# Designs tried in a protein design run: peptides against a protein of PDB entry 6J07. Part 91

Target 1, 107 residues: chain A of PDB entry 6J07
Amino acid sequence: GQRGWFCGSVSQDLRQFWVAEGGTISDPRAADFLFSCDASHPDTLRIYQSLDYIEDNATVFHAYYLSAVANAKIKNSVALGHFILPPACLQKEIRRKIGSFIWEQDQ

## One batch from the design tools (peptide; made by RFdiffusion4, then SolubleMPNN)

Design b2_p25_4_s4 (from b2_p25_4, 13 letters changed)
Fold by OpenDDE base, seed 5:
Structure b2_p25_4_s4 (fold): chain B 107 residues (1-107), chain A 25 residues (1-25)
Amino acid sequence: as target 1 above (107 residues)
Amino acid sequence: MQEKLQERNQKLADRIVAQALAEKA
């Protein structure tokens, strides 16, 4: 099974969807996937400060990915790579280059 | 550690931008 960590900013519905799809919930060190809805949430900030993150062994994804998957009309049409959640300090400069993030467009 | 973090952040930003550009291709 896939192990996921969830920031406190992630709704219970999305967590339940993850489990319903066969995932398990774990601590961030053991997790294969890290989900958050708020780069400024204390839980997520701890990830960005972790050695795993600094050493490029951890990446945080916006949990809206799960919502997109759940609501997708076409199987496998949602790319996880479009849902990388960067630290807040990077978001403005990234938006200048690519526009609004996917989760901002769909919400 | 601060320098490493900055490097990681820049790498992440580049990755995100690259993914977005790939979508347009």
Scores: peptide ipSAE 0.683, ipTM 0.931, DockQ to the pose 0.642
Fold by OpenDDE base, seed 1:
Structure b2_p25_4_s4 (fold): chain B 107 residues (1-107), chain A 25 residues (1-25)
Amino acid sequence: as target 1 above (107 residues)
Amino acid sequence: MQEKLQERNQKLADRIVAQALAEKA
């Protein structure tokens, strides 16, 4: 499916791009993809605290993925798996192993 | 529930790291 939920931290431009590409916007429970730009945003925190997340039925992705897709020369050249947004409490540990996240490199 | 959350978080971290390592391989 192509149903997406968006944290309040995500710009309207990225939401519009999602819709323009054929996506729909839904609540997090019905969504196939969850997008956020801030792991500490209250909207995103609610996801990390949800049963769906705990049971590995929900994953949050950084909305910068959509920007990368929009700018890509090849439509399917951007891997969503590189844009998993972990809770803030995990980010330092992860950065020690992989370096900066992709969404941090262009900022 | 707290233990389950910690387990979920660890799995997530491992997945992210594994993905990054696979990309570099």
Scores: peptide ipSAE 0.683, ipTM 0.931, DockQ to the pose 0.639
Fold by OpenDDE base, seed 3:
Structure b2_p25_4_s4 (fold): chain B 107 residues (1-107), chain A 25 residues (1-25)
Amino acid sequence: as target 1 above (107 residues)
Amino acid sequence: MQEKLQERNQKLADRIVAQALAEKA
């Protein structure tokens, strides 16, 4: 199944899309996918502080992934791995190596 | 557990960079 957790920073539209595509919404501990639109949001920060995250059992993805999926011409053409949302403290350093994150390109 | 967090963060950063570079290859 598709069990997802959503930070408060994620719009209701994206949450609804997730459900429409067959997903369910759960708490972070039970979720298979964690979505956020803001690494600095309190909800997301709690994830980064969790043992699951520290022990490499949790990864946060930017919810823009769902928008990309919704707009994709070819099903399964959007790679989730391109939407990993790192803590704010890492973003500047990462951008120096890869450029802007994919969710920043349309902004 | 700050040290472990730093290790996790570095690992995550490396993963992100690797994914991006793979896309550009």
Scores: peptide ipSAE 0.684, ipTM 0.932, DockQ to the pose 0.612
Fold by OpenDDE base, seed 2:
Structure b2_p25_4_s4 (fold): chain B 107 residues (1-107), chain A 25 residues (1-25)
Amino acid sequence: as target 1 above (107 residues)
Amino acid sequence: MQEKLQERNQKLADRIVAQALAEKA
């Protein structure tokens, strides 16, 4: 299946797109994909503090991925791996190395 | 657990950086 968890920071439009594409919405423990738009949101922070995350069994992705998919001309042209959302404490360090994240480039 | 978290975070950062560099290559 395609089970997704969504932080409260994710818009209803993106959630609806997920469902329209055949996905279901579940709690973080049951989800295959974790989406957030805010690494500092309490919902997302709980993920980063979870055992699943610490044990490398959970990864949070920025929900902008779904927007990119929705707007993509070629199916499967958007790589989920480009949308890994790291904890806020890592973002400055990462930006120094790679520049702005993809989800920040349209803002 | 703090040490494990830091390890996980560093691993994640490395993944993100590696992915970005691979894309630019």
Scores: peptide ipSAE 0.685, ipTM 0.932, DockQ to the pose 0.646

Design b2_p25_5_s1 (from b2_p25_5, 16 letters changed)
Fold by OpenDDE base, seed 1:
Structure b2_p25_5_s1 (fold): chain B 107 residues (1-107), chain A 25 residues (1-25)
Amino acid sequence: as target 1 above (107 residues)
Amino acid sequence: SALEERNRKLAEEIVEREKLRQALA
């Protein structure tokens, strides 16, 4: 099974979906996937300040990925790579280049 | 700094990946 960590900003529904799909929930150091809905949440900020992140051993994904998977009609049609959640300090410049993040488009 | 360098690389990765996705969409 896949191990995931969830920021406090992630709803219980998305956490439950993760578990229902065979995932387990763990602390960030043991997790294979880190999910958040808020780059400015204290939980997520701690990740961005960690050595694991700085050394490119940790990546935070927006939990909306799970919602997209839940709503997808085609198996494996949702790519996790499009849901990388960058630190808040980068988001404005990124939006200037791409328009908006995927998790913002369907809202 | 190391953090700034990591962030810059991340931003570039995200932009490149999304631009490719948009081009194919």
Scores: peptide ipSAE 0.747, ipTM 0.951, DockQ to the pose 0.662
Fold by OpenDDE base, seed 5:
Structure b2_p25_5_s1 (fold): chain B 107 residues (1-107), chain A 25 residues (1-25)
Amino acid sequence: as target 1 above (107 residues)
Amino acid sequence: SALEERNRKLAEEIVEREKLRQALA
């Protein structure tokens, strides 16, 4: 099964794609995957401040992953691990090291 | 703090994973 939570920053189109691919939508506590398009959105901020996140039991992914999967020639060529969305306070220093995030490159 | 430590580890993970991706691309 694929249970996903979506920040309010994620478009309805991406949510519908998730469901069309067999996923279900749940609250953050029950979700297997957490998706967001904005680390500064209040919904996502609550995740970063949660015990599940602090205790390394929750990870937020950028929802652009779903768009990448939808558009990929080979679906399994898109790795979820490259779409981890870090808190806003970390993004600048990370960009200095890697360049741009994948979701920023394809925009 | 615990949050700061979690964030630091996450940043390192992201950087490491992306560097590997770039190296293999």
Scores: peptide ipSAE 0.746, ipTM 0.951, DockQ to the pose 0.657
Fold by OpenDDE base, seed 2:
Structure b2_p25_5_s1 (fold): chain B 107 residues (1-107), chain A 25 residues (1-25)
Amino acid sequence: as target 1 above (107 residues)
Amino acid sequence: SALEERNRKLAEEIVEREKLRQALA
């Protein structure tokens, strides 16, 4: 099964979509997927400071991925890998190189 | 530090993946 954790910054609608698609909601330690809409939210910050993250066993994804999936004409056409949410301290330098994140382009 | 190293690797991964996507778009 797909076990997901959600930062408090993620809307209830997106959480409900996850469950409707067959996912379950769990704590960060048990989750396979971590979703957030705010890298600066206290919930997300705790993830970035965890051993799981430091040891490359945890990755945070922007929850807009779920919205993109919901709106996609072709199922499985949205790649999760393009929705990795980095810590706030990295976002400026990343934007200088790529322009903007996908979730910012569809605002 | 370990955290700094993890962050640097993550940044590089994101940039590399996005540059590839942009090239194919």
Scores: peptide ipSAE 0.746, ipTM 0.951, DockQ to the pose 0.659
Fold by OpenDDE base, seed 3:
Structure b2_p25_5_s1 (fold): chain B 107 residues (1-107), chain A 25 residues (1-25)
Amino acid sequence: as target 1 above (107 residues)
Amino acid sequence: SALEERNRKLAEEIVEREKLRQALA
């Protein structure tokens, strides 16, 4: 199974999709996947401040990944690795180098 | 700090991965 945590910034539709696809919802400590749509949301900020994150045992992904999967016509064509959501303090410098995040490109 | 180091590595990872994706697209 797949255990996921969802920031309050993630819609119920995406949460329901996760469950419909066989996933379960858990607290951040028990989750294998952490999803958020807002790096500045208090829920997500707590993740970035956690020891698990600092020690590279936790990674936050943008929940748009689930939408991309839902809309994909080719199975396994969406790579989770391209949906890593960095802290807000890093986003500007990253955008200067890559242009925009994939969830902003609608690709 | 540990957090700064984590963030630095994360940023580098994201940039590298995306640059590769863009190069192959």
Scores: peptide ipSAE 0.745, ipTM 0.951, DockQ to the pose 0.668

Design b2_p25_5_s2 (from b2_p25_5, 13 letters changed)
Fold by OpenDDE base, seed 4:
Structure b2_p25_5_s2 (fold): chain B 107 residues (1-107), chain A 25 residues (1-25)
Amino acid sequence: as target 1 above (107 residues)
Amino acid sequence: SALEKRNKELAERIVRRALAEQQAA
């Protein structure tokens, strides 16, 4: 199955969508996917401070990915890799190079 | 630090993927 952890910043609707699609919700250590809508949320900050993250065994994704999947017309057209949520301290320099994150473009 | 290295790598990964997508568009 697919085990997901959700930051408190993620809406219940997106969590419910995850479960409806066959996912389960778990703690960060057991999760296969980590979702957040706010890199500065305390829940997410704890992830960025974890050994799993530092050792590249954990990556946080923006939960908007789930919304994009739900609205996608073409199957498998939404790439999870485009929704990596970096720590807040990295976002400005990244934006200077790419413009805006996908989740910001749809806001 | 290990964290700084991780963050640098992550940023590069994100940028690389985004630019690749933009070129394909």
Scores: peptide ipSAE 0.713, ipTM 0.934, DockQ to the pose 0.660
Fold by OpenDDE base, seed 1:
Structure b2_p25_5_s2 (fold): chain B 107 residues (1-107), chain A 25 residues (1-25)
Amino acid sequence: as target 1 above (107 residues)
Amino acid sequence: SALEKRNKELAERIVRRALAEQQAA
């Protein structure tokens, strides 16, 4: 199944889209996908501090992925791997190498 | 620390994927 957790920073519209596409909403521990729009949000920070994250069993994705999927002409044309949301402490370093994150380009 | 290692690996993964996509575009 498609079980997702959503940070409080994610809009209700994106949550509704997830459900409309057959997804369910669950707590972080049960979720297969973790979505956030803000690495500094308390909800997301708790994920980055968790053992699951440290052990590479949890990855946070930017919820803009769902918007991209909703707007895509081809359903499988959007790669989730390009929407990994890293902790705030890593973002400046990453931007120096890649320029900007995908979710920053259209907002 | 374990967290530092995780973050380093994550950053490298993100950069690698992004640069690969940019090169292919």
Scores: peptide ipSAE 0.713, ipTM 0.934, DockQ to the pose 0.620
Fold by OpenDDE base, seed 2:
Structure b2_p25_5_s2 (fold): chain B 107 residues (1-107), chain A 25 residues (1-25)
Amino acid sequence: as target 1 above (107 residues)
Amino acid sequence: SALEKRNKELAERIVRRALAEQQAA
């Protein structure tokens, strides 16, 4: 099974999609995937401050990934790796190099 | 700090992945 944690910033629709696709929702410690739509949300901030994150055992992904999957014509065509959500303090410098994050391009 | 190191590595990973994708597109 796929266990996911969702920041409060993630819409109920995306959570429902996750469950509809066979996923379950759990606390961040038990989750295989961590989803957020806001790096500055208190829920997400707690992740970035956790030992799991610091030790590279936890990565937060932007929940827009789920939208992309839902809309994808070809299965498995959406790469989760493109949706890594970094802490807010890193986003400006990253954007200077890559332009915009994928989740920002379709908004 | 450990956090700073983690963040630096994460940023580099994100940038590297994104640029590679852009070049391949």
Scores: peptide ipSAE 0.713, ipTM 0.934, DockQ to the pose 0.660
Fold by OpenDDE base, seed 5:
Structure b2_p25_5_s2 (fold): chain B 107 residues (1-107), chain A 25 residues (1-25)
Amino acid sequence: as target 1 above (107 residues)
Amino acid sequence: SALEKRNKELAERIVRRALAEQQAA
């Protein structure tokens, strides 16, 4: 079983997909995966301020990853690593180097 | 600070991964 935490910015559909695929929903401290759709959401901000995040024991992923997985034509064709959601303060400088985030391209 | 170091490392990781992917395909 995979334990996931979801920011309030994540739709119920994506949460349901997670559960349908065998995942469970937990608090962020117990979760193996943290999902958000908004780095500036209060829920997500609390993660970025946590010791787990600071100590590199927690990473936030954009929940659009789940949508990409759900709609993928080829199993395992979507890489979670491409959906790391950084704090808002980092996004502009990152975009200058990579162009745009995957979730921004797909939406 | 610890947070600044974490953020710097994270940014570099994201950029490195993205550029590698763009180069590969």
Scores: peptide ipSAE 0.713, ipTM 0.934, DockQ to the pose 0.655

Design b2_p25_5_s3 (from b2_p25_5, 16 letters changed)
Fold by OpenDDE base, seed 3:
Structure b2_p25_5_s3 (fold): chain B 107 residues (1-107), chain A 25 residues (1-25)
Amino acid sequence: as target 1 above (107 residues)
Amino acid sequence: SALEERNKKLADEIVEAAKAAQAAA
């Protein structure tokens, strides 16, 4: 089983997809995967401020990953690592190096 | 600080992942 936490910024459709694929929804501390669509959302900010994050025991992923998985025609063709959502304070610096994030390209 | 180090590590991880993806594209 896969335990996921969802920021309030994530649509119900994506949450439902997660459950439909066999996932469960849990609190951030119990979750294996943390999903958000907004690094500045209060829910997500609390993650970035948490000890778990600081100690590298928590990583937030952009929920668009789930959309990409849902639309993928090839199994395992979507890499979770490409959807790491960094704190807002890091995004400009990262964009200067890699360009736009994947979730920004399709929106 | 610990947070700064975590952020730096995260940024590096993201950049490396992106570079790998771009190279494979």
Scores: peptide ipSAE 0.672, ipTM 0.920, DockQ to the pose 0.643
Fold by OpenDDE base, seed 4:
Structure b2_p25_5_s3 (fold): chain B 107 residues (1-107), chain A 25 residues (1-25)
Amino acid sequence: as target 1 above (107 residues)
Amino acid sequence: SALEERNKKLADEIVEAAKAAQAAA
């Protein structure tokens, strides 16, 4: 299914795109995809503190993924795996290894 | 802790995915 949850940090435009593409919006527990634009937003923090996250049943993706999909010239050219949004406490360490996140490169 | 293990795994996955993409570019 295409059930998604959205942090309050995500714009209405991106939410509307999700729905326009056939997605539905649900609570985090029922969602197949969790989107956020801010790892430090209270909504997102609640996800990272949840048992679902700890037990690897929840992954947060940066909502910029949806923008990338919307602007993609080639279908299926955008990899969801490149848009995993880690907790704020991990970001500095990760950036030391990979450089800037994709959403930071094109923001 | 369980959270630390989850975070470590997540970080590793992100790094691996990014490095793979960078190497292919």
Scores: peptide ipSAE 0.671, ipTM 0.920, DockQ to the pose 0.652
Fold by OpenDDE base, seed 2:
Structure b2_p25_5_s3 (fold): chain B 107 residues (1-107), chain A 25 residues (1-25)
Amino acid sequence: as target 1 above (107 residues)
Amino acid sequence: SALEERNKKLADEIVEAAKAAQAAA
């Protein structure tokens, strides 16, 4: 199954979509996928400070991924790897190299 | 530190994935 954790920054609509698609909601330790809409949110910051993250056993994804999946004409065309949400301290450097994150392009 | 190394690795992975996608577009 697909177990997901959601930062408080993620809307209830996106959470409901996750469940509607067969996902379950769990705590961060049990979750297979961690979703957030704000790298600076306290919930997300706790993830970045966790041993699981430091030891490369946890990755945070931007919840906009779920919106992209919901709206995709081809369901398997949305790559989760394009929605990795890095800590805020890394985002400026990354943007200099890639231009902008996908979740920022549609704004 | 371990956190700095993790962050560096993450940044590199994100950049590589994005560049690969952009090149294919």
Scores: peptide ipSAE 0.671, ipTM 0.920, DockQ to the pose 0.652
Fold by OpenDDE base, seed 5:
Structure b2_p25_5_s3 (fold): chain B 107 residues (1-107), chain A 25 residues (1-25)
Amino acid sequence: as target 1 above (107 residues)
Amino acid sequence: SALEERNKKLADEIVEAAKAAQAAA
């Protein structure tokens, strides 16, 4: 199974789905996948300030990815790369180029 | 700084991924 870390901003439902799909939950340094629903949450901010992030060894994904996977008709049809959650300071600039993030489209 | 460079790289990657997805849709 894959190891994941979850920001406090992520619901228990999504965490449970991760485990139900064979994932395990670990601390950020041991995790293969980092999930968050809020780039400004203190938990997530600590990731963006970490050496792992700076050295390109850590990437934060929006936990909505898990919801998309859960609702997908075709397994593996959801691309994780579309759910990279950037620091808050980058989001406005990125939105100017791509529009709203996927996790914002159903808001 | 290293952080600024990482952020710039990340932003570019996100934009590229999104554009690729939009073009394929």
Scores: peptide ipSAE 0.672, ipTM 0.920, DockQ to the pose 0.648

Design b2_p25_5_s4 (from b2_p25_5, 14 letters changed)
Fold by OpenDDE base, seed 2:
Structure b2_p25_5_s4 (fold): chain B 107 residues (1-107), chain A 25 residues (1-25)
Amino acid sequence: as target 1 above (107 residues)
Amino acid sequence: DALEKRNKELAEEIVRRKREEQLKA
């Protein structure tokens, strides 16, 4: 099974999609996947300050990944690795190098 | 510190993954 945690910034629709696809919702410590739509949300900030994150045992993904999966014509065509959500303090620097994040682009 | 190190590594990973995507697109 797939255990996921969701920041309060994530819509109920995306949470429901996760469950419909066989996922379960857990607390961040038990979750295998952490989803957020806002790096500055208090829920997400707590993750970035956690020991699990610092020790590379936790990664936050942008929940837009789930939307992309739901709309994909080809199964498994959406790469989770392209949806890593970094802390807000890193985003400007990253954008200077890559242009924009995938979740910021038009659908 | 440890957090700064983690953040630096994460940024590098994200950039690397994006570059790889752009090469395939």
Scores: peptide ipSAE 0.721, ipTM 0.936, DockQ to the pose 0.653
Fold by OpenDDE base, seed 3:
Structure b2_p25_5_s4 (fold): chain B 107 residues (1-107), chain A 25 residues (1-25)
Amino acid sequence: as target 1 above (107 residues)
Amino acid sequence: DALEKRNKELAEEIVRRKREEQLKA
């Protein structure tokens, strides 16, 4: 089973989709996947300040990944790696290099 | 510090993944 944590910024619909696909919801320390829609949300900020994050044992993904999976015509065609959500302090710099994030382009 | 190092590595990873995707397309 896949254990996921969800920031308060993530809609109930996306949480329900996760569960419908066989996932479970857990606290951040127990979760294998951390989902957020807002790097500046207090819930997400706590992750970025955690020892797990600093030690590269935690990565936050944008929850739009789940929406992309739900709408994909080809199974496993959506790459989770394209949905890594960095801290707000890094986003402007990253955008200058790669352009808008995938969740910004599709919304 | 440790956080700055983590953030730098994360940024580089994100950029690298995007570049690789662009080359693949």
Scores: peptide ipSAE 0.720, ipTM 0.935, DockQ to the pose 0.647
Fold by OpenDDE base, seed 4:
Structure b2_p25_5_s4 (fold): chain B 107 residues (1-107), chain A 25 residues (1-25)
Amino acid sequence: as target 1 above (107 residues)
Amino acid sequence: DALEKRNKELAEEIVRRKREEQLKA
């Protein structure tokens, strides 16, 4: 199945949705998908400092993706790629180029 | 360094994906 890791910043509701959709919850090293709602949360910061992240073997996604999927009318209409959560140090410069992130616009 | 390189590439990817979406819209 799909293995996911969740930062402590992610609500229990979103975690439950993940499991309800057939996902399992694992540690970051074993997870295929890493979800967070806060790039500055200690859990997420540890990911950004990890070798897996540095070597491009790990990417953090904003957990709002799961909410978007839950509310989508068309299956697979939500693009995970639009929910990449970058480190806090990058967010300002990214916003200057693209505007607000999707999770910021919908909230 | 390696982290800086990764971060730069990540930022570029995010921007690229967003612009591609906007182009299709």
Scores: peptide ipSAE 0.721, ipTM 0.935, DockQ to the pose 0.651
Fold by OpenDDE base, seed 1:
Structure b2_p25_5_s4 (fold): chain B 107 residues (1-107), chain A 25 residues (1-25)
Amino acid sequence: as target 1 above (107 residues)
Amino acid sequence: DALEKRNKELAEEIVRRKREEQLKA
């Protein structure tokens, strides 16, 4: 199954969509997918400080991915890899290179 | 340190993925 963890910054609507699509909600350690809408939220910060993250066993994705999936006309047309949410300390330098993140463009 | 190394690698990955997307556009 698809096990997901959600930061407190993620709306209930997006959580409900995840479940409606067959996903389950779990704690960060058990989750296969970690979703957040705020890299500076305490819940997300805990992830970035975890050994799982440091050892490249955990990646945080922006929950806007779920919104994009919900609105997609073609199945599997939304790439999760485009929604990697980096720590706040990295966002400025990344944005200088790529422009705005997807979640900033459409929201 | 280990965290800084992870962050650097993550940043590079994000940039790489975006460049690949732009090439396909």
Scores: peptide ipSAE 0.722, ipTM 0.936, DockQ to the pose 0.649

Design b2_p25_6_s1 (from b2_p25_6, 10 letters changed)
Fold by OpenDDE base, seed 2:
Structure b2_p25_6_s1 (fold): chain B 107 residues (1-107), chain A 25 residues (1-25)
Amino acid sequence: as target 1 above (107 residues)
Amino acid sequence: LEERDQKLLERIVAAGRSLASHLLD
């Protein structure tokens, strides 16, 4: 299924695209995908603090993924894994080792 | 990102969940 939860930081346009592509919007507990544009947003922080996330049963993705899919020539060429949004406290180290996140590169 | 970078990212995220939870408390 395509049940998605959206942080308040995600624009309505991206939410509408999700629905237009056949997705539904649900609470984070029932969602298959968790989308956010801000790791420091209170909504996203609540996800990071949840037992599901702490126990490796949840992953937050940057909603820019949806924009990338919308603009891609081949939609399945956009790898969801490249859009994992880790907690802010880990991002500095990740950037040091891997480089800037994709959503930062396109800004 | 290169595929290898994606794998590294996923590993770091997974390994850092416990640490992140403590920092967010």
Scores: peptide ipSAE 0.065, ipTM 0.587, DockQ to the pose 0.062
Fold by OpenDDE base, seed 3:
Structure b2_p25_6_s1 (fold): chain B 107 residues (1-107), chain A 25 residues (1-25)
Amino acid sequence: as target 1 above (107 residues)
Amino acid sequence: LEERDQKLLERIVAAGRSLASHLLD
């Protein structure tokens, strides 16, 4: 199944794409995938503060993943793991060690 | 860094998640 939650920072176009591809939209607790475009958005911050996330049972992904899938010649060439959206407090360290995030490169 | 954040960072940096090559199911 494709149950997804979307932060308010995610455009309606990306939400519509999710549904068009067979996904459904649910609350964060029931969702299999959590999408956001802003780690500092209040909706996303509430995820980071939740017990599920604190206990390492949840992962937030940048919604740009959906755009990448939509535009890819081969959809399965887009790796979901490259779109993990960590809390803002970790992003500087990640950029230092790994490099800029994919969504930042294309923005 | 807090313990949770440190663990997350280590997992990302080490590419320990199999999701790196996966699509939505």
Scores: peptide ipSAE 0.082, ipTM 0.586, DockQ to the pose 0.238
Fold by OpenDDE base, seed 4:
Structure b2_p25_6_s1 (fold): chain B 107 residues (1-107), chain A 25 residues (1-25)
Amino acid sequence: as target 1 above (107 residues)
Amino acid sequence: LEERDQKLLERIVAAGRSLASHLLD
């Protein structure tokens, strides 16, 4: 299925796009995809602190992925992995080794 | 995740582990 959870930091437009594309919205535990626009938002922090996340059974993605998909001519060309949203404390090192995040480049 | 996404995830996770190791040292 395509069940998604959305942090409060995610706009209504992106949520609506998710639903329009056939997705459903669920709580984090039932969700297949977790979307956030702010690693420091309390909703997202709760995910990072959850057992599922700590045990590497959950991944948070930046909701900008949905915007990228919406604008892509070839939707499969958008790599979900580029939109992984790690905890804020890890982001500096990640930028150093991999480069700036896509959502930061387009901001 | 599909293979390409998994590879990207692994890179990000590796970066995270590197930072974690630095903090623990």
Scores: peptide ipSAE 0.069, ipTM 0.566, DockQ to the pose 0.075
Fold by OpenDDE base, seed 5:
Structure b2_p25_6_s1 (fold): chain B 107 residues (1-107), chain A 25 residues (1-25)
Amino acid sequence: as target 1 above (107 residues)
Amino acid sequence: LEERDQKLLERIVAAGRSLASHLLD
């Protein structure tokens, strides 16, 4: 589905884009996708600590995904999986093995 | 990301979040 929750760290423009593309905005428990621009934001931290997240019932993505989709020259060329926003405890290992996240790179 | 990097990312994410790893498939 296209039910999304947005951390307070996400701009209004990206929220509006989500809605314009047919998405709806809901609370975290009802959302299929959780968007955030800051894994350390209190809103996002609450998600990571929730039972829904711990039990694999929710996924957090970096909202930069929406920006990438909006600006993509080729539709469906943006891989959602590359925008997974994991808790801080996983990020160091990912950066060590793969490199910096897409949203951390200069565009 | 290159395909190799994507596969590696999948393995790492799976260790900490099974649902997230499925999104890389």
Scores: peptide ipSAE 0.042, ipTM 0.567, DockQ to the pose 0.091; fails the geometry check

